# Designs tried in a protein design run: peptides against a protein of PDB entry 6FRK. Part 192

Target 1, 411 residues: chain A of PDB entry 6FRK
Amino acid sequence: NEEVLNAMLKEVCTALLEADVNIKLVKQLRENVKSAIDLEEMASGLNKRKMIQHAVFKELVKLVDPGVKAWTPTKGKQNVIMFVGLQGSGKTTTCSKLAYYYQRKGWKTCLICADTFRAGAFDQLKQNATKARIPFYGSYTEMDPVIIASEGVEKFKNENFEIIIVDTSGRHKQEDSLFEEMLQVANAIQPDNIVYVMDASIGQACEAQAKAFKDKVDVASVIVTKLDGHAKGGGALSAVAATKSPIIFIGTGEHIDDFEPFKTQPFISKLLGMGDIEGLIDKVNELKLDDNEALIEKLKHGQFTLRDMYEQFQNIMKMGPFSQILGMIPGFGTDFMSKGNEQESMARLKKLMTIMDSMNDQELDSTDGAKVFSKQPGRIQRVARGSGVSTRDVQELLTQYTKFAQMVKKM

## One batch from the design tools (peptide; made by RFdiffusion4, then SolubleMPNN)

Design b2_p21_4_s3 (from b2_p21_4, 10 letters changed)
Fold by OpenDDE base, seed 5:
Structure b2_p21_4_s3 (fold): chain B 411 residues (1-411), chain A 21 residues (1-21)
Amino acid sequence: as target 1 above (411 residues)
Amino acid sequence: EELLKKLRELYLEIQKILDEL
């Protein structure tokens, strides 16, 4: 029994190391799991694998819980949120994602760009903010981040903003000058929350980086980015351990909607390769897939129109990146879509939808849409002109629709 | 379970479409 336990713990420890979990945390987890497992209960014929998995799951949940309540903004107050993190961590993108999240929840939200070091930082923030219709502040001429942050915070306080997000300079290296600048900004604006943004793809470096930030600035919250594709997120455990601060959100891609509140149970389930059934159910419920009873009934009857395909593409775009959804289904590995294909796939879907936006109801609602276009080739030319694409692009869409409709008829 | 199965089937088919484009 002890040999079987040690063999299974070795497999789990290997999988956690391959998931970028820090080697010290993996050792501690192994000892904690070994102490928590009653060997007598394992002798009684219980599924030894399930017991070990459950013990590992419980210990990973404890590692993600810092024992500190996450900061939450107060309604009807001015809440200043300062972002800190290395260059390339996704900090600027994450500021925009958090601002958009609160705006969608009905908060009066704004963004301040206090990154004076990176050329084009303000233009990038301005582009993201403008796309999301989020008010922003920054300067092209002021080089002192303290002045920009102070003026921006004062301006938005006077305008009764509830969520004031301040993006700071990121450096490529942990330099003392960066930390001094962060302290000067923090002292000037007196933030209600300091958010450390960390890239999950840095693997074993997560602990050292998170510790260096916590030792210099009063980090109260963590956001982990780039939890898409191959990043299994084990570095998130190292960030919590080093900062003693809760993960409040995760960034799961580059889109503004690729941002979710952190949930411990789903995250650990995904880290262990068990999938995220709960997050999948939540996403399914957010889509009102109950309104898809009509679609499910049509699919059961082997009916599938171009409109039904358009509605499915809309649903995928609302769910967020397809790789994330697949990665929530048990038995789909995180590698099922290569990182490069996701944005390209979303751009392809959007192009296909734009072609379908130029179709009429007779074309969209036909049970044999491809035959409608084949009988009247002038329709292909009309749709191509209306959508600004080639006649070939429309023919490719119709070919794909025909393949899909044939598969639905076989279901 | 039935909803998850149908979602899985739908997503596998959309992926095939995206891989063929």
Scores: peptide ipSAE 0.023, ipTM 0.480, DockQ to the pose 0.124
Fold by OpenDDE base, seed 1:
Structure b2_p21_4_s3 (fold): chain B 411 residues (1-411), chain A 21 residues (1-21)
Amino acid sequence: as target 1 above (411 residues)
Amino acid sequence: EELLKKLRELYLEIQKILDEL
């Protein structure tokens, strides 16, 4: 029994290391799991695999819980949120995502660019803020981030903003000058929350970086970015362990909507490849279940049109990255799309939709769209010209539609 | 559960279509 436990724990430890979980945390988890598993209960015929998985899950949940309640903004008050993090961590993008999140929740939200070090930082923030219709402050001429941050915070306090987000300079290295600047800004604006933004893709470096920030700045919250990529999120555990601060949000893509509140259970479930059924249900519900039920009913009757295919592509595009959707389904690892550039798959979907945008209602709503085109080849040439694609591209789409429609008829 | 199963089947087939293009 102990040999079997040790073998299974070795596999789990390997998988956690491959998920960028820090080696010290993996070692601690291994010892905690060993201490939590009653070997006598393993003898009683319980599924040893399920027991170990449950013990691992429980210990991972403890690793993402710092035992500290996350800061939350107070409604009707002025809440100053200062962002800190390295250059390339996604800090500036995350400021915009958080601002947009609160704006969509009915908070009076604004952005301040106190990054004077990076050329074009203010233009980037201004572009993102303008696109999201978020009020912003910054300077093209002021070089002191303390002045910009102070003036911006004062302005937006006087205008009764509820959420005041301050973006600071990020640097490539942990330079003492960066930490001094961050401390000066923090002292001037007296933030209600300091958010450390961490890139999940840095893997084993997450601990050392998170610790260096916590040792210099009173980090109260963590946001983890780039969880849409190859980063399996194990670095998030390292950030919590090092900062002793809760993860409050995660960034799951490049879009302003690719931002969600951190949920411990779904995150650990995804990290273990168990999927996120709850988050999948939530995303399906956001798509209006009624449209999906109507489609499922059509599919039950073996009916599938080019319009039904278009609507599904549109739904996939609305749900965000297709890899993330698949990764929410139990038994689909994050690796299921790892062979394809997700951006390339989305570009392919968009190309197919553009071809279908040049189709007429008779073509789209036909129960055998491919047969409509086969009977009148001039339709293919019309659609190709309308879409700016080759007749071959239209034929390839119709071939794929035919394969899918044949599969639906067999269901 | 039946809805999720059918959505899974649908998305798998869409992915196959995307991989074949």
Scores: peptide ipSAE 0.020, ipTM 0.454, DockQ to the pose 0.121
Fold by OpenDDE base, seed 4:
Structure b2_p21_4_s3 (fold): chain B 411 residues (1-411), chain A 21 residues (1-21)
Amino acid sequence: as target 1 above (411 residues)
Amino acid sequence: EELLKKLRELYLEIQKILDEL
């Protein structure tokens, strides 16, 4: 029994190391799991694998709990949130994502660009903020981040903003001059929360990076970015251990809405390759796929129109990146789609939808859309001209529709 | 589980369609 336990724990420890979990945390987890497993209960013929998985899951849940309550903004108060992190961590993008999240929740939210080190930082923030209709402050001429942060915070306090997000300079290396600048900004604006933004893709370097920030600045919250890529998220455990601060949000892609509150159970389930069934159910429920009883009934009758395909493409686009959906299904690894293929796939879906936007109701609502176009080839030329595509692109769409309609007839 | 399996099959086939484009 102990040999079987040690073998299974070795496999789990290997998988956790391959998931970028810090070697010290993996060792500690192994010891804690060994101490938590009753060898007598393992002798009783219970599924030893399920017991070990449950014990591992329970100990991983403890590793993401810093034992401190996450800071939350107070409604009707001016809440100043300072962002810190290295260049390339996704800090600036995450500021915009957090601002957009709170704005969608009905908070009066604004952004301040105190990144004077990176050329075009303010233009990038301004572009993102303008697209999301978020008020912003920054300077093209002021080089002191303390002045920009102080003036911006004062302005937005006077305008009764509830969420005031300050983006700071990120450098490529942990430099003493960066930490001094961050301390000067923090002292000037007196933030209610300091958020450390960490890139999950840095793997085993997460602990050392998170510790270096925590040793210099009073980090109270962590946001982990790039969890849509090859990063299996094990670095998040290292960030919590080093900062003793909760993960409050995760960045799951490049879009402004690819941002979610951190949920411990789904995250650990995904880290163990168990998928995120809860998050998949939540996304399916958000899509109101149940309100499409009419579609499910059509699918049961083997009826599938070009409009039904268009609605499915809209639903896929609303679910977010296809890699995220696949990564939520148990037994799809996070590596199943490269990020490059996903943006290209979404661009392809948008192109197909644009072709269908040039179709008429008779074409869209036909139970045999491909036959409507085959009987009257002039329709293909009309749609091609209307959508600005080749007749070949329309024929490819109709070929795909035919394949999809044949699949639906088999379901 | 059956719904998840059907969703999985649907998404895999949509992915093949997108890869053939």
Scores: peptide ipSAE 0.022, ipTM 0.471, DockQ to the pose 0.174
Fold by OpenDDE base, seed 3:
Structure b2_p21_4_s3 (fold): chain B 411 residues (1-411), chain A 21 residues (1-21)
Amino acid sequence: as target 1 above (411 residues)
Amino acid sequence: EELLKKLRELYLEIQKILDEL
């Protein structure tokens, strides 16, 4: 029994190390799991594998719980949120994502660019803010981040903004000058929350980076970025351990909507390769359930139209990166789509949708859309002209639709 | 479980469509 436990724990420890979990945390987890497992209960014929997996899961849940309640903004108050983190962590993008998240929830939200170190930081923030229709502040001439942050915070407080997000300078290394600047900004604006933004792709460096920030500034929250890539998120455990601060959000891609509240259970499930069934259900539910129930009922009857295909492409586009959707399904690895394939796949989906936008209701709503086009080839030429594509591109779409509709009929 | 199975099959087919394009 102990040999079987040790073998299974070795496999789990290997998988956690391959997930960028810190070696110290993996060792501690192994000891904690060993102490939590009653070997006598293991002898009684319980599914030993399930018991070990459950013990590992419980210990991982404890590692992401700092025992501190996450800060939440107060409605009707001015909440100043200062962002800190290294260059390339996704900090500036995450500021825009957080601002957009709160704006969509009906918070009066604004952005301040206090990054004077990086050329074009303000232009990048301005571009993101303008696209999202978020009010912003910054300077092209002021070089003191303390002045910009103070003036911007004062301006937006006077305008009764509820969420005031301050983006700060990021550098490539932990430099004393960066930490001093962050302290000066923090002292001037007196933020209600300091958010450390961490790139999940830095792996074993997560602990040392997170600790260096926490030792210099009062980090109260963590946001983990780039969880859409090969980064299995094990570095997030290191960030929580080092900062003693909760993860509040995760960044799951490049789009402004690729941002979600952190949930412990789904995250640990994903980290262990069990998938995120709950997050898949939540994302499917955010895609108006009524449309999905109607689709499921059509799929049960083996009915599938070009409109049903169009609606599914819209749903995929709303769910964000397709790699994330697949990564939520148990048994699909995060590696199933390389980052390059995703933008290309989304561009392909958009092209297909543009072709379908040139179809009429009779073509879209036909239970045998391909047969409608085969009987009247002039329809293909009309759609091709309307969408600015070749007749071949329309035929390829119809071929793909036919394959899919045939599979739905076999379901 | 049946819903999740159908969603998996749907997404797998959409992926095949995207890979064949």
Scores: peptide ipSAE 0.023, ipTM 0.503, DockQ to the pose 0.110

Design b2_p21_4_s4 (from b2_p21_4, 11 letters changed)
Fold by OpenDDE base, seed 2:
Structure b2_p21_4_s4 (fold): chain B 411 residues (1-411), chain A 21 residues (1-21)
Amino acid sequence: as target 1 above (411 residues)
Amino acid sequence: LEELKELRELYLKLQEILNEL
């Protein structure tokens, strides 16, 4: 029994090391799991694998919990959030994602570019902010980040902004000059929260980097970036252990919407390859499944309209990247769609929806939409003109609809 | 769980259609 336990723990430890979990944390986890497993209960015929997996899961949940409550912004107050992190960590992109997240929730949000070191930092922030319709501040002439941060925070405080996000200079190396600059900015603006942004792809370097920031700056929150598909989440555990600060959000891609609140249980479940059934259920419930009962009932009756297809495309678009949805389902590899195919697929969906937006209710609600168009070819030309597409594009949509409706009739 | 399986099958079929487009 002890040999079997040691073999299974070795496999789990190998998988965690392959997931870029810090070797010290893996050793500590192994000891904690060994102490938590009652070998006498393992003798009683319980599934030893499930017991070890549960013990590992429980200890990983403890490793990602710093025992500190996450800072949360107060509505109707001015909340200053300072971002810190290395260059290339995704810090600037993450500032825009966080600003957009709060803006979508009805918070009065703004961005400040206090990165004077990187040429074009302000232009990059301005481009991202403008695309998201987020107010921004920065300078092309001021070189002191303390002045820019102070002026920007004062401006947006006077304009009654609720969320004031300050992006600071990143460096490629841990330089004392960078930490002094960060301290000067922090002292000047007195942030309510300091967010350390960490790239998950740096693997075993996560601990040393996170520790170096925490030892110099009062990091209160962590955001982990590049947790898309193959991203080894083990660096996140190292960041929490080093900073003693909670992960508040994760970045799951390059898009502004590829940003979600951190949830411990789903994250550990993904890290162990169990999938994210709970997050899938939550996302499916956010889709208002009430409309899906009516769809499922229509599908059971072999009825499928162009409107039903449109509603499903809306649901897919609301769920976000389909690769992420598939990656939440146990037994689907993250490789099911390359990132390139996903953007192209979303663009294709949006094109198809734009074609359907030019259809009338008679066309959309017909149980045989393709027949409605085949009987009156002038409808294809009308829809093509209305949507700015070719008649071929409309025929391709109708062909795909017909294939789908035939598949539904066979269900 | 059955509803999630049906949704999964629907999404897989939609993805197949999108890959054929």
Scores: peptide ipSAE 0.013, ipTM 0.367, DockQ to the pose 0.121; fails the geometry check
Fold by OpenDDE base, seed 4:
Structure b2_p21_4_s4 (fold): chain B 411 residues (1-411), chain A 21 residues (1-21)
Amino acid sequence: as target 1 above (411 residues)
Amino acid sequence: LEELKELRELYLKLQEILNEL
């Protein structure tokens, strides 16, 4: 029994190391799991594999709990949130995602760009903020991040903003000069929360990076980014252990809405390859797939229009990247779609939708849309001109629609 | 769970179509 336990724990430890869980945490987890498993209960013929998985799950849940309550903004107050993290961590994008999250929840939210180190940082923030209709502050000429942060915080406090997010400079390396700048900014603006943004894809370096930030600034919250990639999220455990701070949100993609509150149970389930059934149910419920009963019923009747295809493309786009959906389904690994193929696929979907936006109701609602276009070739030229594409692109769309409509008729 | 399976099959078919694009 002990040999079987040790063999199974070795497999779990290997899988956790391959998931970027820190070697020290994996060792500690192995000891805690061994201490938590009753060998007598294992002798009683219970499914030893399920017991070990449950014990591992329970100990991983403890590793993401720092024992500290997450900071939450107070309604009707000016809450200053300072972001810290390395360049390439997704910090600037995450500032915009957090601002958009609070704005959608009815908070008066704004963004400040205090990144003077990176050329075009303010332009990038301005583009993201303008696209999301979020008020922003920054300078093209001021080089002192303390001045920009102080002026921006004062401006938005005077305008009664409730959520004031300050993006700071990220450097490529942990340099003392970066930490001094962060301390000067923090002292000037006196943030209510300091958020450390960490890239999950840095693997075993997560502990050392998170510790270096925590040793210099009072990190109170963690956001983990790039959990849509090859990163299995084990670095998140290292960040919690090093910072003693809760993970408050995760970044799950490149879109402004690819951002969710951190849920411990779904995250650990995903880390263990058990899938995220709760998050899948939540996403399915957010899509109001009740409107898809009518589609499923049409599909069962072998009816499929260009409008039905357009609505399906809208639903796919609302669900986010298809890899996120697959990665939420148990037994589908996160590696099933490379990020490059998803962006290209989403761009292709948007192009197809733009072509369909130039179609009329007769073309969209026809049970044989391809036949409508084949009978009157002038329709293809009209749609091509209206959408700014070639007649070939419209013919390719109609060919794909025909293939899909034939598959639906066989269902 | 059956609705989620049907949805999954629909999305897999849509993905196959998108990969042929």
Scores: peptide ipSAE 0.012, ipTM 0.362, DockQ to the pose 0.122
Fold by OpenDDE base, seed 1:
Structure b2_p21_4_s4 (fold): chain B 411 residues (1-411), chain A 21 residues (1-21)
Amino acid sequence: as target 1 above (411 residues)
Amino acid sequence: LEELKELRELYLKLQEILNEL
């Protein structure tokens, strides 16, 4: 029994290391799991695998819980949120995502660009803020981030903003000058929350970086970015351990909407490849996919049209990154879409939808759309011209539709 | 759970289409 436990724990430890979990945390988890598993209960014929998985899950949940309550903004007050992090961590993008999140929740939100070091930092923030219709402040001429941050915070306080987000300069290295600047800004604006933004893709470096920030700046919250990529999120555990601060949000893509509140249980479930059933249900409910029942009913009757395919592509496009949706389904690893650039897959879907936008109702609503086109080849040329694509691209779409419609008819 | 299974089957088929494209 102990040999079997040790073998299974070795596999779990390997998988956690491959998920960028820090080696010290993996070792601690292994010891904690060994102490939590009653070997006598393992003898009673309980599924040893399920017991170990549950023990691992429970110990991972403890690793992402710093035992500190996350800061939350107070409604009707002025809440100053200062962002800190390395250059390339996604800090500036995350400021915009957080601002947009609170704006959508009915908070009076604004952005301040106090990054004077990076050329075009203010233009980037301005572009993102303008696109999201978020008020912003910054300077093209002022070089002191303390002045910009102070003036911007004062302005937006006087205008009764509830959420005031301050983006600061990032550096490529942990330079003492960066930390001094951050401390000067923090002292000037007196933030209610200091958010450390961490890139999950840096793997084992997460601990050392997070610690260096915490040792210099009073980090109260963590945001983890780039969880849409190959980063399996194990670096998030290292950030919590090093900062002793809760993860409050995660960035799950490049879009302004690719930002969600951190949920411990779903995150650990995803990390273990168990999926996120709750988050899948929430996303399905948010999409008002009541129309899926009607589709499922049509599919049960072996009916599938080009319009039904278009509506499904539209639903996928509304759900956001398809890899994330699949990763929420138990037994679909994040690896399912890892072979294709997700942006390329979305661009392909959008191209197919553009081809279908040039189809008429008779073509779209036919139970055998491919046969409508095969009987009148001039339709292919019309659709190709209307969509700005080749006749081959239209034929490829019709071939894919035919394959899918044949699969539906076999159900 | 049945709706989730049906949704899963739908997504699998859509993924097959996407992989063949």
Scores: peptide ipSAE 0.010, ipTM 0.369, DockQ to the pose 0.142; fails the geometry check
Fold by OpenDDE base, seed 5:
Structure b2_p21_4_s4 (fold): chain B 411 residues (1-411), chain A 21 residues (1-21)
Amino acid sequence: as target 1 above (411 residues)
Amino acid sequence: LEELKELRELYLKLQEILNEL
């Protein structure tokens, strides 16, 4: 029995190391699981594998819980949220995702770019903020991040913003100059929350990086990014252990909607390869499948319009990356869809939708949309001009639609 | 769960077509 336990714990430890869980945490977990398993209960004929899996799951849940309540913004107050993290961590993108999340929840949200070090940081933030219709502040001429942060926070406080997000400079290396700049900004703006943004793909380096930030600034929250990748998220455990701060959100892709509140149970279930049934159910419920019944009924009748295709592209975009949905289903590995094709596919879908936004109701609602355009080639030119694309791009869309409509007729 | 399967089949067919393009 002890030999079987030790063999199974070795397999679990190997899988956790392959999931980028820190070697020290894996050793500690092995000892904790070995102490928590009653060998007498295992002798009574209970499924030894299920008991070990449950004990491992329970200890991983404890590792993700820092025992500290997550900071939450106060309604009707001005809440200043400062972001800190290395360059390439996804910090700037995550600022926009968090701002958009709060805006969708009915908070008066704004963004401040206090990154004066990276050329084009303000342009990137401005582009993201403008796309999401989020108010923003920054400077092209001011080089002191303390001045920009202070002026921006004061401006948005005076305008009664409830959520004021400050993006700071990220460096490629943990340099003392970066930490001093972050402290000066923090002292000037007096943030209600400091959020450390960490890339999950850095694997075993997560502990050392998270610790270096916590030792220099009062990190109160963690956001883990790039969980759409081969990163199984084991580095998140190291971040919580090092910062003693809760993970509040996860970034699951590059899209502004690829941002979710952190849930411990689903995350650990996914880390163990058990799937995320709860996140799948939540995502399915968010899709409003009731709107899809009417479409499934149309598809059963062999009717498929350009509008029906547009609505399907909207549903796909609302679902987010299908690799993420598949990765939530037990027994579907993350490798089922090659990473490179999905972002390119989403960009293609968004381009196709932008072309369809320039179509009229007669074109969109026609049961033979391609024939409407073939009979009147001037429609292709109108749509191409309206959407800012080539006539070839519109013809490619119509060719795509025709292939779809033929597949639907064969269903 | 059946609706999710139908939606998945639709999405897979959508992806097959997008990959053939």
Scores: peptide ipSAE 0.014, ipTM 0.352, DockQ to the pose 0.142

